# Peptides against a protein of PDB entry 7Q4I, part 65

Target 1, 281 residues: chain A of PDB entry 7Q4I
Amino acid sequence: HENSTIAERLYSEVRVLCWIMTNPSNHQKKARHVKRTWGKRCNKLIFMSSAKDDELDAVALPVGEGRNNLWGKTKEAYKYIYEHHINDADWFLKADDDTYTIVENMRYMLYPYSPETPVYFGCKFKPYVKQGYMSGGAGYVLSREAVRRFVVEALPNPKLCKSDNSGAEDVEIGKCLQNVNVLAGDSRDSNGRGRFFPFVPEHHLIPSHTDKKFWYWQYIFYKTDEGLDCCSDNAISFHYVSPNQMYVLDYLIYHLRPYGIINTPDALPNKLAVGELMPEI

## One batch from the design tools (peptide; aimed at target 1 F199 H209)

Design b2_p26_8 (made by RFdiffusion4)
Pose (drawn by RFdiffusion4):
Structure b2_p26_8 (pose): chain A 281 residues (1-281), chain P 26 residues (1-26)
Amino acid sequence: as target 1 above (281 residues)
Amino acid sequence: STEHEEASEAIFEKSQKEAEEKDEEY
């Protein structure tokens, strides 16, 4: 058994809308499994695709397929969410169909921040954007105010926001958001451990590639060696998670527990004023 | 054990390729 009263209170206090980037080839192979595992724990779940689907209730964006249209799908998805869901949630998560998210830990991290604060969170990378950009695979989450500025202020101005549908979806939204004074938040825990991860847990717990010009060690904004210390007890996301591994992570995280070891929750920080972030790590 | 190690490395090879394409573009 489990007492989930605290998480249920945060469910109403910190509304998270999750949108999943997918395509018709992945509707049954991947997107279904996201809906059956962590997707149902969001306040609202939306599958953004190029075609409709009964099982997912997928939204067909006016965007072609291919890696060259991922940026177009991101722009159309946030325009659609602004048009139809801006008051349906406080926070707006973009995730792939191979992202796994512990939604309860996302509500824990977001609790102190005002949805009116222009901010977004994720795994922070250094290149291409001065304040950093968030990994598209690890998932990134925008405040309501960040979504308003992106749709209302950045998309209509081609100098601030790339108008073509090509490019790395996460780098481009990183540029549009920096250009409209949306802050790149720090998602690490108070001990400095990461919460958002672009790889499976094994790859962060046991880093096989050893600082040998591998892209990850160059891209990471906050320097870390990772290893067994890499990851927060309140980590939020992993990526490159297979459809089967969605169910395994669900089992090991939510069901399997060592008898007599009771997780005691850290106290929630006090709410922050509009424009304020937590003290830096 | 070998199949596991190859599958694990395949994720790194894919991600490396994506990073290289990103760097070339930007």

Design b2_p26_8_s1 (made by RFdiffusion4, then SolubleMPNN; from b2_p26_8, 17 letters changed)
Fold by OpenDDE base, seed 5:
Structure b2_p26_8_s1 (fold): chain B 281 residues (1-281), chain A 26 residues (1-26)
Amino acid sequence: as target 1 above (281 residues)
Amino acid sequence: SEKKKKELEKIYEEANELAEKIDKEY
């Protein structure tokens, strides 16, 4: 028997809308497995597609398919969210249909922050955007105010936000958000370990997998180590997670327990004022 | 870097294909 009292509290106090980037060809292949696993733990789950799917709860956005349209899809997704769902949550997570998210860990990270703070979190990269931007693959989460600023202030202004649908989705939203003073937050834990990961756990946990010349080390905004110190015990997301791996992760995280080991949750931090961020480590 | 990304994508696609086969069998 699990004591989920704190998790239930955070579910109510830190409401998360998860929108999943998908396409019609992936509705059955990928997206349904998100819905059957970690997506159930979102307060609201929406699949953003080019075709409606009532079984999946997929929305048909007015965009074409293909990698070159991901930025267009992101813009339309947030427009849709703002129009229909801005009050349904406090935080708005973008994930891919191959992203796995531990939503409880995200709520824990977000708990001290006001949703009225113009901030977003993810795996912060340093290139192209002065304050950094969040890796698209790792998923990123916007506050309600960040969504408002993005949709109302940035998107309508071609000087602030790219009107074309081309470009790297994560870079382009990062530019737009910076231009409306949405802060790129620090998602690291108190030990300086990352929470959002653009790869599978294996890739981050095993040092032998990456050459020091691997682009990731040049892109990561904060210095991070490989191995067990790479990842927070409260990690939030991983990318390139296959449908089968989603079920494995669900089992390992939520069902598999070492007998006699009881994890006591840390005390919740104090809530921050509007506009206040946690100190950088 | 791009090679590794593509490799991971390939592994993912292979795993997805396997998952689809399993889902069809059950």
Scores: peptide ipSAE 0.020, ipTM 0.479, DockQ to the pose 0.039
OpenDDE base, seeds 1, 2, 3, 4: peptide ipSAE 0.015, 0.016, 0.016, 0.007; ipTM 0.540, 0.426, 0.549, 0.367; seed 4 fails the geometry check

Design b2_p26_8_s2 (made by RFdiffusion4, then SolubleMPNN; from b2_p26_8, 13 letters changed)
Fold by OpenDDE base, seed 3:
Structure b2_p26_8_s2 (fold): chain B 281 residues (1-281), chain A 26 residues (1-26)
Amino acid sequence: as target 1 above (281 residues)
Amino acid sequence: SEAKKEALEKIYEEAEKIAEEIDKEY
């Protein structure tokens, strides 16, 4: 009883490969629930692990497990994607096994951009990287050209990209991408509201007297409001989402409807030329 | 507002119950 014609069009025109950062201990506990919820809406879904799992479609990357190896896993994941899947999609999303993503909203944001534009999107943070970097937990999406530049130009050059597997994963990829002129895009909507969120919806939507000293306010690249105005109506991602909360979000977003309220989608914007970005707000 | 917070908390509590039921079926 739903009209999904525009969503189906975008599914075909804005192809997204989602790769999920996971480990063998989380295959059943977390990753399976991604596969059963939002991950099914990706054009291609791959779980990047240290062990193969045929039921999950998990890939065993040549990396060790642990927090200190996340950067190593990200490098190997994108190498694997470039070698096997670079033509299977236009955009390449990294997410964690506790990230929830509304893929349709991501396709809407990406629609005007060329996948040949060297750009990536996410929750932009300002420290450590001049143009900013995208928060690892909120997930970030690279264009096909961004993946090419990362794998072919950045990774082979220790001066451009850290060869060691240590460091903050999101900061390190941000440095590498900047060094090969991949642009850190603005993922905000036309009202200046964020779309990628490094926390659960509750933490963003509920004005907590969060101590103004909370690190997030120092890290966020763009000014954000609190409460209901914090988040775009077309929000893309949330982090620290439990397996149970993924099913809740799936129900609320895709099944629960207020009777008599019909949402009419906005018209699609014009396509941008290669290398062109949306005007700054 | 506190009223919005309470409303959201109730939605989340109900949602957790639904999620538990769904997880039992799959």
Scores: peptide ipSAE 0.014, ipTM 0.438, DockQ to the pose 0.032
OpenDDE base, seeds 1, 2, 4, 5: peptide ipSAE 0.009, 0.014, 0.008, 0.016; ipTM 0.447, 0.437, 0.429, 0.444; seed 5 fails the geometry check

Design b2_p26_8_s3 (made by RFdiffusion4, then SolubleMPNN; from b2_p26_8, 15 letters changed)
Fold by OpenDDE base, seed 3:
Structure b2_p26_8_s3 (fold): chain B 281 residues (1-281), chain A 26 residues (1-26)
Amino acid sequence: as target 1 above (281 residues)
Amino acid sequence: EEKKKKELESIYEKAEKAAEEIDKEY
């Protein structure tokens, strides 16, 4: 018997719409497994595709398929959300169809923030964008105000937001959001540990003999440690998670328990005012 | 900027291939 009372409270108070970046070839192979695992814990789950799928709840966006169209798909996805779903949630998560997300941990991170604060969170990278940008694969979450500014203020202005559909999706949205004063938040926990991860747990948890020349160490905005100290106990996301690994993670996180170990949740922090951020660590 | 973008894309492609290779070992 699990006590889910606080998780249920956060489910109602911190409403999250999750949109999943997918394509028609991945509806059955990948996206379906998101729907059957972590996606069921979102307040609303939408699959953004180029083809409609009523079984999956996939939306056909007016975009082509291929890696060169990911930025186009992101723009159209947020337009669709703004038009149809802006009041259905407080926070709007982008994830890939191979991203795994612990939605409860995301709600915990977001709880103190106002959805009217122009902010977004994810795995922050330092290149190309002065304030940083969030890694596309790790997933990133926009406040309702951030979505409004992106769609209403940034997208219509070619000087603020790239009009063509080419680009690194995560860099381009990061530029657009910076140009409309949406803040790139700090998603780290109180110990300075990351919560959004652009790789599988194994790649972060195992001290790899990765050459210090590995690109990730040059891209990460905040200094991070390797091994067990890499990752928050309240980690939110991992990328490159296979369909089978999604079920394994669901089992390990939500079903498997060591007998006699009871985790007491930390007290919820005080809510912040509109426009206020948590102090930098 | 375009060179750095191509480098970034190349890096993500390498990471994706590495992840696919790990999945093949299972």
Scores: peptide ipSAE 0.022, ipTM 0.619, DockQ to the pose 0.061
OpenDDE base, seeds 1, 2, 4, 5: peptide ipSAE 0.021, 0.020, 0.022, 0.020; ipTM 0.628, 0.626, 0.627, 0.611

Design b2_p26_8_s4 (made by RFdiffusion4, then SolubleMPNN; from b2_p26_8, 13 letters changed)
Fold by OpenDDE base, seed 3:
Structure b2_p26_8_s4 (fold): chain B 281 residues (1-281), chain A 26 residues (1-26)
Amino acid sequence: as target 1 above (281 residues)
Amino acid sequence: SEAEKKARESIYEKAEKLAEEIDKEY
């Protein structure tokens, strides 16, 4: 028996719409396992595809399939959200169909922020965009105001946002958001540990003699440590998570408990004013 | 650059393959 009172409060106060990037070939292979695991903890869950699937709750976006169309799909997904769901949530998460997300930890991170603050969070990368951009695979979350600015101000203006569907999806949305003054937030915890991860837990937790030339170390915006200190105790996401690993993670996080160890949650921080960010660490 | 994009994509593909290999070991 669990006490979920605080989690239930945050579920009501920090409403999250999760949209999942998928395609028709992955509806049964990957997307359904998101729906059966972490996706059920979103306030609203939508699968963005090129084909409708009523069993999955998948939306057919007017885009082609393939890696070269991911940016096009992201633009159409946020247009769809703005038109149909902008008031259904406060925060709007993009994730892939192989991303695993601990939604409660995301709500905890987002709690102090106003959804009217033009901000978004994720695994921040430093190249190509001055303020940085969020890694596509780790997933990223936009405030309601960030979605509004993206769809209403950025997308209609080719000078602010790329009209072509080509490009790196995460870089292109990062450029668009910067151009409309949506802030790239800091998702790290109070200890400076990351919360959004572009790889599986094993790749972050196990100190591998990863060649210092590994691109990740050049791309990461904030300094990160290896091993157990790599990751927040309140980590939010991991990428390249197989369907089987999603069920394993669900079991480990939500079911498996060490007997006699009770986790007491920290007190919630004060709410921030509109436009205010947490102090830098 | 286009070269950097291709390099990044190739590394993500390697990471995905590695994750798949780990999953197959179970």
Scores: peptide ipSAE 0.023, ipTM 0.615, DockQ to the pose 0.079
OpenDDE base, seeds 1, 2, 4, 5: peptide ipSAE 0.007, 0.011, 0.022, 0.008; ipTM 0.371, 0.381, 0.597, 0.393; seeds 1, 4 fail the geometry check

## One batch from the design tools (peptide; aimed at target 1 F214 W215 Y219)

Design b2_p27_1 (made by RFdiffusion4)
Pose (drawn by RFdiffusion4):
Structure b2_p27_1 (pose): chain A 281 residues (1-281), chain P 27 residues (1-27)
Amino acid sequence: as target 1 above (281 residues)
Amino acid sequence: SASTNSNEEIFDESQEFVEETEKEEAE
């Protein structure tokens, strides 16, 4: 058994809308498994695709397929969410169909922040954007105020926001958000361990590639060696998670427990004023 | 052996995506 009263209270206090980038080829292979595992734990779940689907209730964006249209799908998805769901949630998560999210840990991290604070969170990378950009695969989450500025202030101005539908979706939204004074938040825990991860847990717990000009060690904004210390007890996301591994992570995280070891929750921080972030690590 | 191959495929795929992004930003 489990007492989930605390998480149920945060469910109502910190509404998270999750949108999943997918395509028709992945509707049954990947997107279904996201819906059956972690997707149902969001306050609202939306599958953004180029075609409709009964099972997912997928939204067909007026955007073609291919890696060259991922940026177009991101712009159209946030425009659709602003048009139809801006008051349906406080926080707006973008995730791929191979992202796994522990939604309860996302509500824990977001609790002290005002949805009116212009901020977004994720795994922070250094290149192409001065304040950093968030890994698309690790998932990134925008405040309601960040979504308003993106749709209302950045998309209509081609100098601030790339108008073509090509490019790295996460780098482009990183540029549009920096250009409209949306802050790149720090998602690490108070001990400095990461919460958002672009790879599976094994790749962060046992880093095989050893600082040998591999892109990850160059891109990471906050320097870390990772290893067995890499990851927070309240980590939020992993990526390159197969459809089968979605169910395994669900089992090991939510069901399997060592008898007599009771997780005691850390106290929630006090709410922050509009425009304020937590003390830096 | 199958697990090692799967791990290497994830890293190669991710590296290819980074290189694609770097080429696009250089243009």

Design b2_p27_1_s1 (made by RFdiffusion4, then SolubleMPNN; from b2_p27_1, 15 letters changed)
Fold by OpenDDE base, seed 2:
Structure b2_p27_1_s1 (fold): chain B 281 residues (1-281), chain A 27 residues (1-27)
Amino acid sequence: as target 1 above (281 residues)
Amino acid sequence: SEEEKRRKEIYERAEEIAEETDKEEAE
């Protein structure tokens, strides 16, 4: 028997709307498996597509399909959220249809923050944006105030936010958010370990013989270690997770238990004031 | 742009890694 009392409290106090970036060709292949696994732990789950799917609960956004339209889809997704769902949650997660998210760990990270603080979290990258930006694949989460600023202040102003639909989605939203003073938060745990990951667990946990010239090491905003110290015990997301791997991760995280090992959750930190951030490590 | 080219390379490499991982797990 599980004691989920703290998780239930956080589910109520740290409400998360998850929107999933998908397309009609992936509704059955990928998005459906998100809905059947980690997506069910969101307070609200919406699939953002170009076609409606009532079974999936997919929204048809007025955008074309293709990699060059991802930025357009992100803009329309957040417009839709702001118009219809801004009060349905406190935090708004973007994930891909091959992103896996441990929503309880995200709620734990977000708990001290006010949703009225203009902040967003994810895997922070350092290029192109002065404060950094969050990797699109790892997923990123905006506060309610961040969504408001993005939709109301940034999007209508071509000087603040790119008006066309081209460009790297995660970089473009990062630029827009910076221009409206939404802060790129630090998602690392108290030990300085990352929580949002742009690859599968294996790629982070196993020391890669990867060339030091691998782009990831040049892009990561904070120094990260390889191996067992790469990742927080409260990791939030992984990317490039296949549909089958989502079920495996669900089993490993929520069902598989080593007998005789009891995990006691740490005490919740104090809540921060509006505009206050946790100190960076 | 140079940025768009770099981003494209990132995505292509990441997709390659993902495909390799999926193949290894499917075997």
Scores: peptide ipSAE 0.026, ipTM 0.524, DockQ to the pose 0.063
OpenDDE base, seeds 1, 3, 4, 5: peptide ipSAE 0.017, 0.023, 0.019, 0.006; ipTM 0.511, 0.553, 0.390, 0.409

Design b2_p27_1_s2 (made by RFdiffusion4, then SolubleMPNN; from b2_p27_1, 20 letters changed)
Fold by OpenDDE base, seed 2:
Structure b2_p27_1_s2 (fold): chain B 281 residues (1-281), chain A 27 residues (1-27)
Amino acid sequence: as target 1 above (281 residues)
Amino acid sequence: KEKEEEKKKIYEEAEKRAEERKEEEAK
């Protein structure tokens, strides 16, 4: 037995629509496993594809397949969300079909923010975009106002947002969002530890797992260390998680308990006004 | 071996994504 009262409160107060970027070849191989694991903890879960799948709840977007169409899928996905689902949630998470997300930890991070604040969160990268942008693979979450600005203000203007479907998806949305004054938030916890991760837990937790010349160390917006202090106790996402690893993570996070150890959650922070951000650490 | 190969594939994919970002910004 467990006490989930606070998690249930946040489920109702911090509503999250999760959209999963996938393709028809991955519906059974990857996307189905998202639906059977962490995706069931979203308030709404939609799979964005090029083909409809009623078993998966996949939407057929008017885009081609392949990596060169990821930006096109992101644009069409948010257009679809704005048209059909903008009032179904407060926050709108993009994830890949190999991203694992602890939705409760995301709700905790988002709790103080107004969904009417033009902000988005994720693993912030520094190159190419002045304010930074969020790693596509780690997943990123837009406020309702950020979605509105993206779809209504940015997308219709070729000077603000790339009209072509080509380009690096995460950089392109980052440029568009910056151009409409959507702020790239700080997702770090009170100890300065990250919450969104573009790799599996093992790659972040093990010191010296990568060379210091690895591109990731040049891309991260905020300095971070490897090892146990790499990651928040309230980490939100990991990327390159295999279907089997998703089930393992679900077991470890939600089922496996060390007997006699009780975690007491921290008090919820004060809510921020519209347009207000938490101070950067 | 299989885990090392999987790790290698992940980093190759990640490097490809990083290169794609660099190539698009160089245009």
Scores: peptide ipSAE 0.518, ipTM 0.903, DockQ to the pose 0.790
OpenDDE base, seeds 1, 3, 4, 5: peptide ipSAE 0.491, 0.502, 0.518, 0.505; ipTM 0.897, 0.900, 0.902, 0.899

Design b2_p27_1_s3 (made by RFdiffusion4, then SolubleMPNN; from b2_p27_1, 16 letters changed)
Fold by OpenDDE base, seed 2:
Structure b2_p27_1_s3 (fold): chain B 281 residues (1-281), chain A 27 residues (1-27)
Amino acid sequence: as target 1 above (281 residues)
Amino acid sequence: KEKEEEREKIYKEAEEIAEKTEKEEAK
């Protein structure tokens, strides 16, 4: 029998709305598998698409399809959330239909923060945006106040936020959020290990003979190590996860148990005041 | 423009790596 008392508490106290970036061609191929795996652990799950799908709970946003419209879809998704769902959660996660998320680990990271703090978390990259921006593929989570500032203050002002739908969605939202003083948080654990990952676990855990010239090492905001020390024991997300791998990860994380090993969760940290961040490690 | 092109190249390279890994796992 699992003792989920702390996880149940966090489910109630740290409410997460997950919105999934998808398209009509991926509803059955990818998005359905998110709904059947990690997406069921969100307090609310919405699929943002260009077509409605009642089986998936997909919303038809007024955007075109194609890679060049991802920024447009992100803007419309957050407008939709602000209009219909801003009070349904405390935190608002963007993920792709090939992102896998351990929602309990995200709630643990978010627990000390006020949702009224203008902050967002993810895999922080250093280029293009002074404070950094969060990698789109790893998924990123906005506080309720961050969503409010993005939709109400940034989006209506072309000087603060790009009005057209072109550009890299993660960079563009990062610019907009910086311009309205939403802070790019540090998602690392107390040991300095990352929690949001823009690749599959294998690519992070196995020291790749990847040339030190690999772009990722130039983009990562915080210095990270390769190998077993790459990743927090409380890792939150991985990207490029196939539909089959989602079911494997669900089994490994939530069902498979080594007999005789009991994991006791760490004590919850103290809650921060509005506007306070955890000290950078 | 150059920064956007670089970003698009990085995304494409990451997708290609992921697709290669998936194909190797499926063999």
Scores: peptide ipSAE 0.346, ipTM 0.833, DockQ to the pose 0.063
OpenDDE base, seeds 1, 3, 4, 5: peptide ipSAE 0.343, 0.335, 0.313, 0.343; ipTM 0.833, 0.830, 0.822, 0.832; seed 1 fails the geometry check

Design b2_p27_1_s4 (made by RFdiffusion4, then SolubleMPNN; from b2_p27_1, 18 letters changed)
Fold by OpenDDE base, seed 1:
Structure b2_p27_1_s4 (fold): chain B 281 residues (1-281), chain A 27 residues (1-27)
Amino acid sequence: as target 1 above (281 residues)
Amino acid sequence: EAKKKEREEIYKRAEEIAKKTEEEEKK
């Protein structure tokens, strides 16, 4: 028998709205597999598209399709969330239709933080934005206050937030959030291991003889090791996960159990005050 | 070999995304 009591408590206390970046060509190919796997563990799941799909629960945003419109789609997605859903959750996750997320591990990371703290989390990159920005593919999560500041304070002001729909989506939101004093949090565990990953588990876990010139090592904000120490035992997300791999991960994480091994969860940390962050390691 | 090719394709795609990001930030 499985004991889910603490996970059920966190589901109630740390409410997460997940919005999935998708397009009409990927509704059946990718997005439906998110809905059938990890997306069902969100408190609310919305697919942001250019076309409505009632089977998927997809919203048609007033944006064109293509890579040059990802920033436009992100702006419209958060406007839609603020208008219709700002009180439906405490935290607001952006993910791609090929991102896999362990929502329980995200709730564990978020538990000490107030949703009224202007903060967001993800895989932090160092270029272009002074405090850093979160990788778009790994997914990133905003507090309710961060969403409010983004939509109400940043988006209406061209000096604070880019009005054009061009540019790298993750960099542009990172600039806008910095300009309204939303803090780029540290998502690492107590051992300094990452939780949000811009690649599949295999690419992080297996030391690649990757040239130290690989862009990722220049972009990562915090020093990370390769191998088994790369990744938290409470990892949150992976990117470039195929539809088939989503079902494999769902089985391995939630169904497959080694007989006779009992996992005891760590104690929850103390809650932080509004505006307080965990100390950096 | 198939896994190696898949990894190389993912890295190539990631590099292309990063380069496009850098080009757009320079404009």
Scores: peptide ipSAE 0.021, ipTM 0.560, DockQ to the pose 0.881
OpenDDE base, seeds 2, 3, 4, 5: peptide ipSAE 0.026, 0.015, 0.006, 0.000; ipTM 0.538, 0.497, 0.401, 0.329; seeds 2, 4 fail the geometry check

Design b2_p27_2 (made by RFdiffusion4)
Pose (drawn by RFdiffusion4):
Structure b2_p27_2 (pose): chain A 281 residues (1-281), chain P 27 residues (1-27)
Amino acid sequence: as target 1 above (281 residues)
Amino acid sequence: SNLHFALHLFATFFPVSWTSEMESPPA
């Protein structure tokens, strides 16, 4: 048994809309498993694709397939969400079909922040954007105000926002958001451990690549060696998670527990004013 | 914590090898 009253209260107080980038080849192979595991825990779940699908109720964006159109799919998905869902949620998560998200921990992190604060959260990388950009695979989440500025202020101005549909989807949205005064939030916990991860848990707990010019150690905005200390007890996301591993993480995180060890929740911080972020770690 | 325990279990029983895609920079 489990008492989930606290999480149910946060479910209504911190509405999270999750949109999943997918394609027809992945509808059954990957996107289905996201819907059956962590997707159903979002306030609203949307599959953004280039074709319709009964099972997913997928939205067909006017965008071709291929890695060269991921940026186009991101722009069209946020335009669609602004057009049809801007008042349906407080927070707007972009995730791939190989992202795993502990949605309850996302509500925990977002609780103190005003949806009117122009901010987005994720795994923060240094290159290409002064304030940093968020890993597309780890998932990144925008405030309602961040979605308004992206669709209303950044997309109509080609100098602020790349008009072609090519490029690294996460780098480009990082540039458009910096250009419209959307803050790159700090998603680490109060102990400085990460919550958003671009790899599976093993790769962060046991870093095999050892600071040998591997891209990750160069890209990471906040320096860390990782290891067994890498990861918050309230981590939010992992990536490169196979469809089978979605169900395993669900089982180990939500079902399996050591008898007699009761997780006691840390107190919720007080709400913040518009434009305010938590004290820096 | 319970999440740390779950993640240790995951790493022990469900290992994941590095792929060329994971090792390549995303941008």

